# Peptides against a protein of PDB entry 4CIC: the designs that were tried, part 1

No score or structure here was measured in a lab: all are predicted.

Target 1, 148 residues: chain A of PDB entry 4CIC
Amino acid sequence: KVSTKGHYGVQAMFDLAQHFGEGPVSLKSIAERQGLSEPYLEQLIAVLRKAGLVKSVRGAQGGYILAREPRDIKVGDIIRVLEGPIAPVESVSQDDPEHSLKFDFSVTKSVWEKVKKSIEEVLDSITLADMLKDAEEAQMAQGYMYYI
Target 2, 147 residues: chain B of PDB entry 4CIC
Amino acid sequence: KVSTKGHYGVQAMFDLAQHFGEGPVSLKSIAERQGLSEPYLEQLIAVLRKAGLVKSVRGAQGGYILAREPRDIKVGDIIRVLEGPIAPVESVSQDDPEHSLKFDFSVTKSVWEKVKKSIEEVLDSITLADMLKDAEEAQMAQGYMYY
Positions, changes and structure headers below are counted from each chain's first letter, unless a header gives other numbers.
Peptide ipSAE was made for these designs. It is ipSAE averaged over its two directions, with the distance scale d0 held at 1.0 Angstrom where the peptide's residues are scored. Compare it between designs on one protein only; published cut-offs may not apply.
A fold fails the geometry check if it doesn't show the stated peptide or something in it is severely misdrawn.

## One batch from the design tools (peptide; made by RFdiffusion4; aimed at target 1 V2 S3 E83, target 2 K1)

Design b1_p9_8
Amino acid sequence: AAAAAAAAA
Pose (drawn by RFdiffusion4):
Structure b1_p9_8 (pose): chain A 133 residues (1-84, 100-148), chain B 132 residues (1-84, 100-147), chain P 9 residues (backbone only)
Amino acid sequence: KVSTKGHYGVQAMFDLAQHFGEGPVSLKSIAERQGLSEPYLEQLIAVLRKAGLVKSVRGAQGGYILAREPRDIKVGDIIRVLEGSLKFDFSVTKSVWEKVKKSIEEVLDSITLADMLKDAEEAQMAQGYMYYI
Amino acid sequence: KVSTKGHYGVQAMFDLAQHFGEGPVSLKSIAERQGLSEPYLEQLIAVLRKAGLVKSVRGAQGGYILAREPRDIKVGDIIRVLEGSLKFDFSVTKSVWEKVKKSIEEVLDSITLADMLKDAEEAQMAQGYMYY
Amino acid sequence: not in this file (backbone only, 9 residues)
């Protein structure tokens, strides 16, 4: 199960990555394109801003823009920002879950917003039918 | 975050794997060694039994034992047993989560109860200090 | 010996 925070955090950061070259976009526009609740997005952006992942701009086309290029933002970075008598007895079971955690960390650190932009271009494109191999 | 079910399901199955050669053990003994609630364990075992992962034995010092050898039970098998207008718009974000799911499946399918038994022996051993 | 064992206990 993927948390609401993780899904919406990545969706919003990806929407900003898709508009990075064009410049700032409003939060309302992000919520509209991504099907997100604006109040929840406002709270999410506030944390991502404090983390230096997004920045606000005061322009006519003010709004929000990524604070770092997409190639310099791993999906794992976004997730890390959003997340917060005695004796020793080793648990092999816990060690299994540590291996699961490590693999997840590896996958999320292996994908940047730039990688997602490239995938978005390839997967949702159109072309003459002869070119589908 | 790992669910209570996944954690306790694997813990209970591993306890049975540790006692596979010796024979059946009671559910109370599993709950005691693993720090589990007996009611929750009983419910858990019932599903594992229906899935053919554990079997009850009448015996006298009967109880429960694995229904398959540890080497033939993947951790992923245990998890899979316990778990249960229109338009198309591709989501690259969802594709990321599919990759996360694939990697978890791969890790859990790569580990058997036998692997856990081997790891348990190696990690919780004692030996002369010169051999470290 | 019994008084020493009892004291140690």

## One batch from the design tools (peptide; made by RFdiffusion4; aimed at target 1 E83)

Design b2_p13_5
Pose (drawn by RFdiffusion4):
Structure b2_p13_5 (pose): chain A 133 residues (1-84, 100-148), chain B 132 residues (1-84, 100-147), chain P 13 residues (1-13)
Amino acid sequence: KVSTKGHYGVQAMFDLAQHFGEGPVSLKSIAERQGLSEPYLEQLIAVLRKAGLVKSVRGAQGGYILAREPRDIKVGDIIRVLEGSLKFDFSVTKSVWEKVKKSIEEVLDSITLADMLKDAEEAQMAQGYMYYI
Amino acid sequence: KVSTKGHYGVQAMFDLAQHFGEGPVSLKSIAERQGLSEPYLEQLIAVLRKAGLVKSVRGAQGGYILAREPRDIKVGDIIRVLEGSLKFDFSVTKSVWEKVKKSIEEVLDSITLADMLKDAEEAQMAQGYMYY
Amino acid sequence: SGAAAITIAAAGS
């Protein structure tokens, strides 16, 4: 199960990545395109801003823009920002979960926002029918 | 975060794997060795039993034992047993999560209870210091 | 600050 925070955090950062070249966009516009609740987004952006992943701009087309290029933002970075008598007995079971954790970390660190932009272009495109191999 | 069910399901199955050659063990003994609540374990075992992963034995010193050899039980098998207008718009974000799901499935399908038994022996051993 | 983004194993039967 993916948490609301992870899903919305990545969605919002990806929306900003899709508008990076064009410039700042309002939070309202992000919420509208992504189907997110504005209050929740406002809180999410506040953390991403403190983390240096997004920045606010004061322009007419003020609003928010990525603070780092998409190629320099791993999905794992976003997730890391959003997340927060005695004796030793080794648990093999816990070691299995550590392996699960490591594999997740590997996948999320292997994908950047730029990679997601490239995938978005390829997957949602249109073309003449003869070109589908 | 790992659910209570996944953690306790794998713990209990691994305890049974550690006692597979010796024979049946009581649920109380599993709960004691693994630090588990007996009521929760009983409910857990009931599902595992229905799925053919464990079997009850009448015996006298009867109890429960794995229904398949450890080498034939993937950790992923245990997890799978315990788990249960319109338009199209592709979500690249969801595709990321699908990749995460795939990698987890791959890790859990690559480890059997036999692998865990081997790892348990190697990690919790003692030997002359010169062999480290 | 938040909880884990991923919860493993999912809801049961």

## One batch from the design tools (peptide; made by RFdiffusion4; aimed at target 1 K1 S3, target 2 V2 E83)

Design b2_p22_1
Pose (drawn by RFdiffusion4):
Structure b2_p22_1 (pose): chain A 133 residues (1-84, 100-148), chain B 132 residues (1-84, 100-147), chain P 22 residues (1-22)
Amino acid sequence: KVSTKGHYGVQAMFDLAQHFGEGPVSLKSIAERQGLSEPYLEQLIAVLRKAGLVKSVRGAQGGYILAREPRDIKVGDIIRVLEGSLKFDFSVTKSVWEKVKKSIEEVLDSITLADMLKDAEEAQMAQGYMYYI
Amino acid sequence: KVSTKGHYGVQAMFDLAQHFGEGPVSLKSIAERQGLSEPYLEQLIAVLRKAGLVKSVRGAQGGYILAREPRDIKVGDIIRVLEGSLKFDFSVTKSVWEKVKKSIEEVLDSITLADMLKDAEEAQMAQGYMYY
Amino acid sequence: AAAAILEGETLEITEGDAIPAA
């Protein structure tokens, strides 16, 4: 199960990545395109801003823009920002979960926002029918 | 975050794997060795039994034992047993989570209870210091 | 506000805690 914060954090950062070249966009516009609640987004952006992943701009087309290029933002970076008598007895079971954790970390560190932009172009495109192999 | 059911389901199955050659063990003994609540364990075992992963034995010193050899039970098998207008718009974000899901499935399908038994022996051993 | 975002984990492994009905 993916948390609301992980899903919305990545969705919002990806929306900003899709508008990076064009410039700042309002939070309202992000919420509208992504189907997110504005109050929740406002809180989310506040953390991402503190983390240096997004920045605010004061222009007419003010609003928010990625603070780092998409190629320099791993999905795992976003997730890491959003997340927060005695004796030793080794648990093999816990070691299995550590392996699960490591594999997740590997996948999320292997994908950048730029990679997501490239995938978005390829998957949602249109073309003449003869070119589908 | 790992659910209580995944953690306890795997812990209980592994305890049974550690006692597979010796024979049946009581649920109380599993709960004691693994630090589990007996009521929760009983509910857990009932599902595992229905799925053919564990079996009850009448015996006298009877109890419960794995229904398949440890080498034939993947950790992923245990997890799968315990788990249960319109338009199209592709979500690249959801595709990321699908990749995460795939990698987890791959890790859990690559480990059997037999692998865990081998790891348990290697990690919790004792030996002359010169062999480290 | 920010604190709520920073609580918990992104993923739950093995969804839910309830044991299924036998």

## One batch from the design tools (peptide; made by RFdiffusion4; aimed at target 2 K1 V2 S3)

Design b2_p23_3
Pose (drawn by RFdiffusion4):
Structure b2_p23_3 (pose): chain A 133 residues (1-84, 100-148), chain B 132 residues (1-84, 100-147), chain P 23 residues (1-23)
Amino acid sequence: KVSTKGHYGVQAMFDLAQHFGEGPVSLKSIAERQGLSEPYLEQLIAVLRKAGLVKSVRGAQGGYILAREPRDIKVGDIIRVLEGSLKFDFSVTKSVWEKVKKSIEEVLDSITLADMLKDAEEAQMAQGYMYYI
Amino acid sequence: KVSTKGHYGVQAMFDLAQHFGEGPVSLKSIAERQGLSEPYLEQLIAVLRKAGLVKSVRGAQGGYILAREPRDIKVGDIIRVLEGSLKFDFSVTKSVWEKVKKSIEEVLDSITLADMLKDAEEAQMAQGYMYY
Amino acid sequence: AAAAEAAAAKAQLESEEYALTIA
């Protein structure tokens, strides 16, 4: 199960990545395109801004823009920002979960927002039918 | 975050794997060794039994034992047993989570209870210091 | 009391649809 925070955090950062070249966009526009609740997005952006992942701009087309290029933002970075009598007895079971955790970390660190932009172009495109192989 | 069910399901199955050659053990003994609540364990075992992963034995010193050898039980098998106006718009974000799901499945399908038994022996051993 | 404990354990067990919560 993916948390609401993870899903919306990545959705919102990806929407900003899709508008990075064009410039700042409003939070309302992000919420509209992504189907997110504006109050929740406002709180999410506040953390991402403190983390240096997004920045606000005061322009007419003010609003929000990525603070780092998409190629320099791993999905794992976004997730890391959003997340927060004695004896020793080794647990092999816990070691299994550590391996699960490591594999997840590996996948999320292997994908950047730029990679997601490239995938978005390839997957949602259109073309003449003869070119589908 | 790992659910209580996944953690306790795997703990209980591994305890049974550690006692597979010796024979049946009581649920109370599993709960004691693993620090589990007996009511929760009983409900857990009932599902594992229905799935053919564990079996009850009448015996006298009877109890429960694995229904398949440890080498034939993947950790992923245990997890799978315990788990249970229109338009299309592709979500690249969801595709990321599908990749995460695939990697978890791969890790859990690559580890059997036999692998865990081997790891348990190697990690919790004692030996002359010169052999470290 | 034991029946109530068993019912509560069953409900807890059935409430967890997933083994993992991500992110």

## One batch from the design tools (peptide; aimed at target 1 V2)

Design b2_p25_2_s2 (made by RFdiffusion4, then SolubleMPNN; its pose is not in this set)
Fold by OpenDDE base, seed 2:
Structure b2_p25_2_s2 (fold): chain B 148 residues (1-148), chain C 147 residues (1-147), chain A 25 residues (1-25)
Amino acid sequence: as target 1 above (148 residues)
Amino acid sequence: as target 2 above (147 residues)
Amino acid sequence: EEEKKEEEEKEKEEKEEEEKKKEEE
């Protein structure tokens, strides 16, 4: 399950992707467009910056930019930076040493590893550039519905 | 993310699958084998029973059995019963009506819908019978390392 | 001991979120 932090992090990164090549975007403008509190967005951006996904630009037109092109940032990269490794299950205490428990645990673990791999494959197949394209296609589809 | 409830529910259902056809299994024996507290397992089994995945058998050899064959119970069915619909994201408040927010929300939502679909496809591709087979294969592999 | 504190803190946060949801209904 992707946390609220992961969700908002993807939204903030997508906003930066929409403005990629236009120069630095202010946190205030991202917060306004994405319905995020500016302090919360500052925390997200600090993590994303430390991971090298976002760059800070200083000056009168200062703000943030993507550190890479939108095609070079996967959704999976954003999630791994904000949440760490994809964990398909909540942490379960593994304290019972009995051999039957270890075996049932092994089979159940294999199920969750398959789920993990599937999530990773999906999130690593989607770039910010793919999201931009999907956005453009959705806008065109809405524009055509107003002209009919 | 699968909850602890979902995880333990799959373990308990797998234990019942291992004993399928042998008759009713006591909650105590499942709890002992799966490292679960008996009261917690009672809550899980109550939900699974209400959903028709488990049957209660009364009597001196009373307990629980799978309500269906292991091949007819998907891991996805167990998770949906215990947790409801697979939600790839934690509940985010969607209260802002602005068109830009709705649009960015729509694209982001499409990402999570793809993740949801992928999780559902995996969990619906794995039955308790598949888990039993994987268990047997793992036991055979361990047995061959000792000879 | 630390894991048990993190679990108790999560259970508190979940209860506070459930109480907030009940105040908004």
Scores: peptide ipSAE 0.006, ipTM 0.748, DockQ to the pose 0.012
OpenDDE base, seeds 1, 3, 4, 5: peptide ipSAE 0.005, 0.005, 0.006, 0.005; ipTM 0.745, 0.743, 0.742, 0.749; seed 5 fails the geometry check

Design b2_p25_2_s3 (made by RFdiffusion4, then SolubleMPNN; its pose is not in this set)
Fold by OpenDDE base, seed 4:
Structure b2_p25_2_s3 (fold): chain B 148 residues (1-148), chain C 147 residues (1-147), chain A 25 residues (1-25)
Amino acid sequence: as target 1 above (148 residues)
Amino acid sequence: as target 2 above (147 residues)
Amino acid sequence: EELKKLEEEKKKKEEEEKKKEEEEK
């Protein structure tokens, strides 16, 4: 499962993508729009900044911006930065030394590796630009429902 | 993520698949082969039995068997029984009432739904029979490395 | 670990705010 950290990290990065080209966005404004606590968002942004996905801008109109264009940031990149490598299973202790366990472990491991690969392929196929497009299409669809 | 329960449930079901056609397998023997505690395995088997994936056999040679052939049991079926529907994200509280949050929530939700669908497709493409075949191929490959 | 602490602190604050709103009624 994607953690709450991964989920909110994608939301915060998506907010920065929506404001891309408008200049620096304050943590407060992101927190308000995304329903995040400012201290929690500060921790997320610190990790994302250290990974080079976000830049800090200093000054009176200071804040944060995407370090790259929305098309150059995959959802998979955000998740890998926040959570590390995608692990499809919670940490099963590998330490069971018995020989029979190793073989059955290898077959079950191959199942989880297939799941991992599939998740990685999906998350690496979605960019922040794709999310922006999906948002625009959804907003247009809602607008049309009010005019009918 | 698949929970420890899902992981060990797949291992226990795979053990039952390896012994399919040999008759009932004791919980003790499954626990020993799979490195599981017998009480933990008993809880897993109770859920799997209630879902109709496993049958209990009574008698002196009593134990458990697969309720269906290994080819008729998907890994996805085992996971859905043990964990419920595949949720790619931990439960984010949906309760934030603000209108802007609903829209951003919808876009992020679509990402997680794509992930969910992909996981379901993979897990529903793998049967216990496929796992048995993969085990046989791996055993043959190890045997050839010793010659 | 730190995230879990922040979620627990947030949950405690929300429970304290909810208690204050119930005491002000």
Scores: peptide ipSAE 0.025, ipTM 0.725, DockQ to the pose 0.013
OpenDDE base, seeds 1, 2, 3, 5: peptide ipSAE 0.021, 0.024, 0.021, 0.025; ipTM 0.712, 0.722, 0.729, 0.725

Design b2_p25_4_s2 (made by RFdiffusion4, then SolubleMPNN; its pose is not in this set)
Fold by OpenDDE base, seed 4:
Structure b2_p25_4_s2 (fold): chain B 148 residues (1-148), chain C 147 residues (1-147), chain A 25 residues (1-25)
Amino acid sequence: as target 1 above (148 residues)
Amino acid sequence: as target 2 above (147 residues)
Amino acid sequence: SSVKKKKEEEKKKKEEELEKKLEEE
């Protein structure tokens, strides 16, 4: 499962993608648009900035921008930065080495590795640019429904 | 993420699959082989039994058996029984309808729905019979490395 | 007013729980 942190991180990065090329966006404006608390967003942005996905701009019109083009940022990159490696199972502390569980463990592990790989493939196939395109298509579809 | 409950549920069901056709297996023996506490396994088996994936056998040689053949039980079926629907995101209580977030919400939702579908496809493609086969192949491969 | 205050308190509690989880990781 993607944590709330990962979910909100993707929302915040998508908001920055929507404003890409318009200059720096304030945390307050992102928080208002995305329904996030400003303190929570500050923590998310700090992590994303440290990972080099976001840049801070100083000055009176200061704020944050994407550090790369939306096409060069995968959803998987955002999730890995915020949550670390995609873990399909919650960490069962398998610290009990004495049980002859090694074999059964290998088979169940292979199931979870297949799930992990599948999640990674999906998240690495979606860029912020793909999300922008999907947003434009959805907006056009809604516009047509209001004119009918 | 699959919870610890889902993980151990798959292990317990796989243990029952390994003994399929040999008769009923005691919870104690499953717990010992799978490194589970017996009380925890009792809770898992109760849920799996209620869902009709496991049967209880009464008597001196009583215990549990798979209710279906290993080929007719998907890993996805076990996970859905133990955890409910596969949710790719932790339930953010998005109950605040007032924010103009409907549009951005639809795009992010579509990402998570793609992840959900991908997880479901993987888990529904793997049966307990496939896991048994993988176990046999791994055991054969280990046997060949010792010679 | 009371329902809004309760929602704001629940939101604040969820934020504090989320901050606490983020500090424990």
Scores: peptide ipSAE 0.023, ipTM 0.773, DockQ to the pose 0.014
OpenDDE base, seeds 1, 2, 3, 5: peptide ipSAE 0.021, 0.021, 0.019, 0.022; ipTM 0.770, 0.777, 0.775, 0.777

Design b2_p25_5 (made by RFdiffusion4)
Pose (drawn by RFdiffusion4):
Structure b2_p25_5 (pose): chain A 133 residues (1-84, 100-148), chain B 132 residues (1-84, 100-147), chain P 25 residues (1-25)
Amino acid sequence: KVSTKGHYGVQAMFDLAQHFGEGPVSLKSIAERQGLSEPYLEQLIAVLRKAGLVKSVRGAQGGYILAREPRDIKVGDIIRVLEGSLKFDFSVTKSVWEKVKKSIEEVLDSITLADMLKDAEEAQMAQGYMYYI
Amino acid sequence: KVSTKGHYGVQAMFDLAQHFGEGPVSLKSIAERQGLSEPYLEQLIAVLRKAGLVKSVRGAQGGYILAREPRDIKVGDIIRVLEGSLKFDFSVTKSVWEKVKKSIEEVLDSITLADMLKDAEEAQMAQGYMYY
Amino acid sequence: VETISEVEYSAADRAATIARIQAEA
């Protein structure tokens, strides 16, 4: 199960990545395109801003823009920002979960927002039918 | 975060794997060794039994034992047993989570209870210091 | 990872795996 925070954090950062070249966009526009609740997004952006992942701009087309290029933002970075008598007995079971954790970390660190932009172009495109191999 | 069910399901199955050659053990003994609540364990075992992963034995010093050899039980098998207008718009974000799901499935399918038994022996051993 | 709580195997995958487990039991 993916948390609401993770899903919406990545969705919002990806929407900003899709508008990076064009410039700042409002939070309302992000919420509209992504189907997110504006109050929740406002809180999410506040953390991402403090983390240096997004920045606000005061322009007419003010609003928010990525603070780093998409190629320099791993999905794992976004997730890391959003997340917060005695004796020793080794647990092999816990070691299995550590392996699960490591593999997730590897996948999320292997994908950048730029990679997601490239995938978005390839997957949602249109072309003449003869070119589908 | 790992669910209570996944953690306790794997812990209980591994305890049974550690006692597979010796024979049946009581649920109380599993709960004691693993620090588990007996009511929760009983409910857990009932599902594992229905799935053919564990079997009850009448015996006298009877109890429960694995229904398949440890080498034939993947950790992923245990997890799978315990778990249960319109338009199309592709979500690249969801595709990321699908990749995460695939990698977890791959890790859990690559580890059997036999692998865990081998790891348990190697990690919790004692030996002359010169062999480290 | 706090963002991930469960894997959530598909229904078909779970059904096929349970059937296999029961057959080989």

## One batch from the design tools (peptide; aimed at target 1 E83)

Design b2_p27_2 (made by RFdiffusion4)
Pose (drawn by RFdiffusion4):
Structure b2_p27_2 (pose): chain A 133 residues (1-84, 100-148), chain B 132 residues (1-84, 100-147), chain P 27 residues (1-27)
Amino acid sequence: KVSTKGHYGVQAMFDLAQHFGEGPVSLKSIAERQGLSEPYLEQLIAVLRKAGLVKSVRGAQGGYILAREPRDIKVGDIIRVLEGSLKFDFSVTKSVWEKVKKSIEEVLDSITLADMLKDAEEAQMAQGYMYYI
Amino acid sequence: KVSTKGHYGVQAMFDLAQHFGEGPVSLKSIAERQGLSEPYLEQLIAVLRKAGLVKSVRGAQGGYILAREPRDIKVGDIIRVLEGSLKFDFSVTKSVWEKVKKSIEEVLDSITLADMLKDAEEAQMAQGYMYY
Amino acid sequence: SAAEAAHEASEAAADAARDAVKAATEA
């Protein structure tokens, strides 16, 4: 199961990545395109801003923009920002879960917002039918 | 975060794998060695038994034993048993999570209870210091 | 990043504490 925070955090950062070249966008516009609740987004952006992943701009077309280029933002970075008598007995079971954790970390660090932008262009495109191989 | 069910399901199955050659063990003994609640374990075993992963033996010093050899039980098998208008718009974000799911499935399908037994022996051993 | 560093520092501290307890158990 993917947490609401992870899903919405990545969705919002990806929406900003899709508008990075064009400039700042309002939070309302992000919520509208992504189907997110504005109050929840406001809180999410506040953390991403403190983390240096997004920045606010005071322009007419003020609003929010990525603070780092998409190629320099791993999905794992976003997730890391949002996340927060005695004796030793080794647990092989826990070691299995450590391996699961490591693999997840590897996948999320292997994908950047730029990679997601490239995938978005390829997957949702249109073309003449003869070119589908 | 790992669910209580996944953690206890794997812990209980691994305890049975550690006792597979010796024979049946009671549920109370599993709960004691693994620090598990007996009521929760009983419910857990019932599902594992229905799935053919464990079997009950009448015996006298009877109890429960794995229904398949450890080498034929993937950790992923255990997890899979315990788990249970319109328009199209592709979500690249969801595709990321599909990749995460695939990698987890791959890790859990690559480890069997036999692999865990081998790891348990290697990691919890003792030997002359010169061999480290 | 700061978040990555925080994760690494938290894991390192937990590992150090575990190894101290492991050494005390073996002793």

Design b2_p27_3_s3 (made by RFdiffusion4, then SolubleMPNN; its pose is not in this set)
Fold by OpenDDE base, seed 1:
Structure b2_p27_3_s3 (fold): chain B 148 residues (1-148), chain C 147 residues (1-147), chain A 27 residues (1-27)
Amino acid sequence: as target 1 above (148 residues)
Amino acid sequence: as target 2 above (147 residues)
Amino acid sequence: SEEEEKKKKEEEERKKAKKEEALKREL
């Protein structure tokens, strides 16, 4: 599963994508728009900054910007930075490999690797630019629904 | 993620698939082969039985069998029985919908729905019969490596 | 006291580690 940290990290990165090219965004403004606590967002942004997905801008109009264009940031990149490698199963304590039929374990493992690969393919196929486009399309659809 | 419960449930169902047509299998024998505690396996089997994926056989040679052929049981069916609906994200406490830009929430939600759909498609494409075949192929490959 | 500040920091780090471990279990 994607954690709450991954979910809110994608929301915060998407907010920065919506403001890309407009200059630095304050943590306060992101927190207000995304329904996040500012202290929690500060922790997320610190991780994202260390990974080189976000840049800090200093000054009176200081804040944060995306470190790359929205098209160059995959959702999978955000998740891997916040959560590490995509794991399809919770870390089963590999109980003693001596008692598990090594064979059955290998087949069951292959199922989970297929799930992992499918999640990676989806998350690596979606950029912040794709999310921006989906946002514009949904806003247009809502706009047309008010004029009919 | 698939929980430990889902993981061990798939292992136990796969063990029952390997013995399908041989008669009832004891919980003890499944527990020993799969490296599971018998009390934990009993809880898993109780849920799987209630869902109609497993049958209990009574008598001196009593135990459990698959309720259906291995080809008629998807990995997704086992996971949905043990864990419920596939959730790609942990249940974020939907904090107050008043402060979230409804729009940004909808786009982010669509990403997770795509992930959910992909997981469902994979898990619903794999049957216990497919796992049995993959097992046989891997056993053959190991057998050829020793000659 | 410096010892109380050190204990408070260790308790905050332990709370952070427990939240991170809870977040890892939810992962």
Scores: peptide ipSAE 0.040, ipTM 0.753, DockQ to the pose 0.013
OpenDDE base, seeds 2, 3, 4, 5: peptide ipSAE 0.016, 0.016, 0.018, 0.019; ipTM 0.754, 0.743, 0.739, 0.748

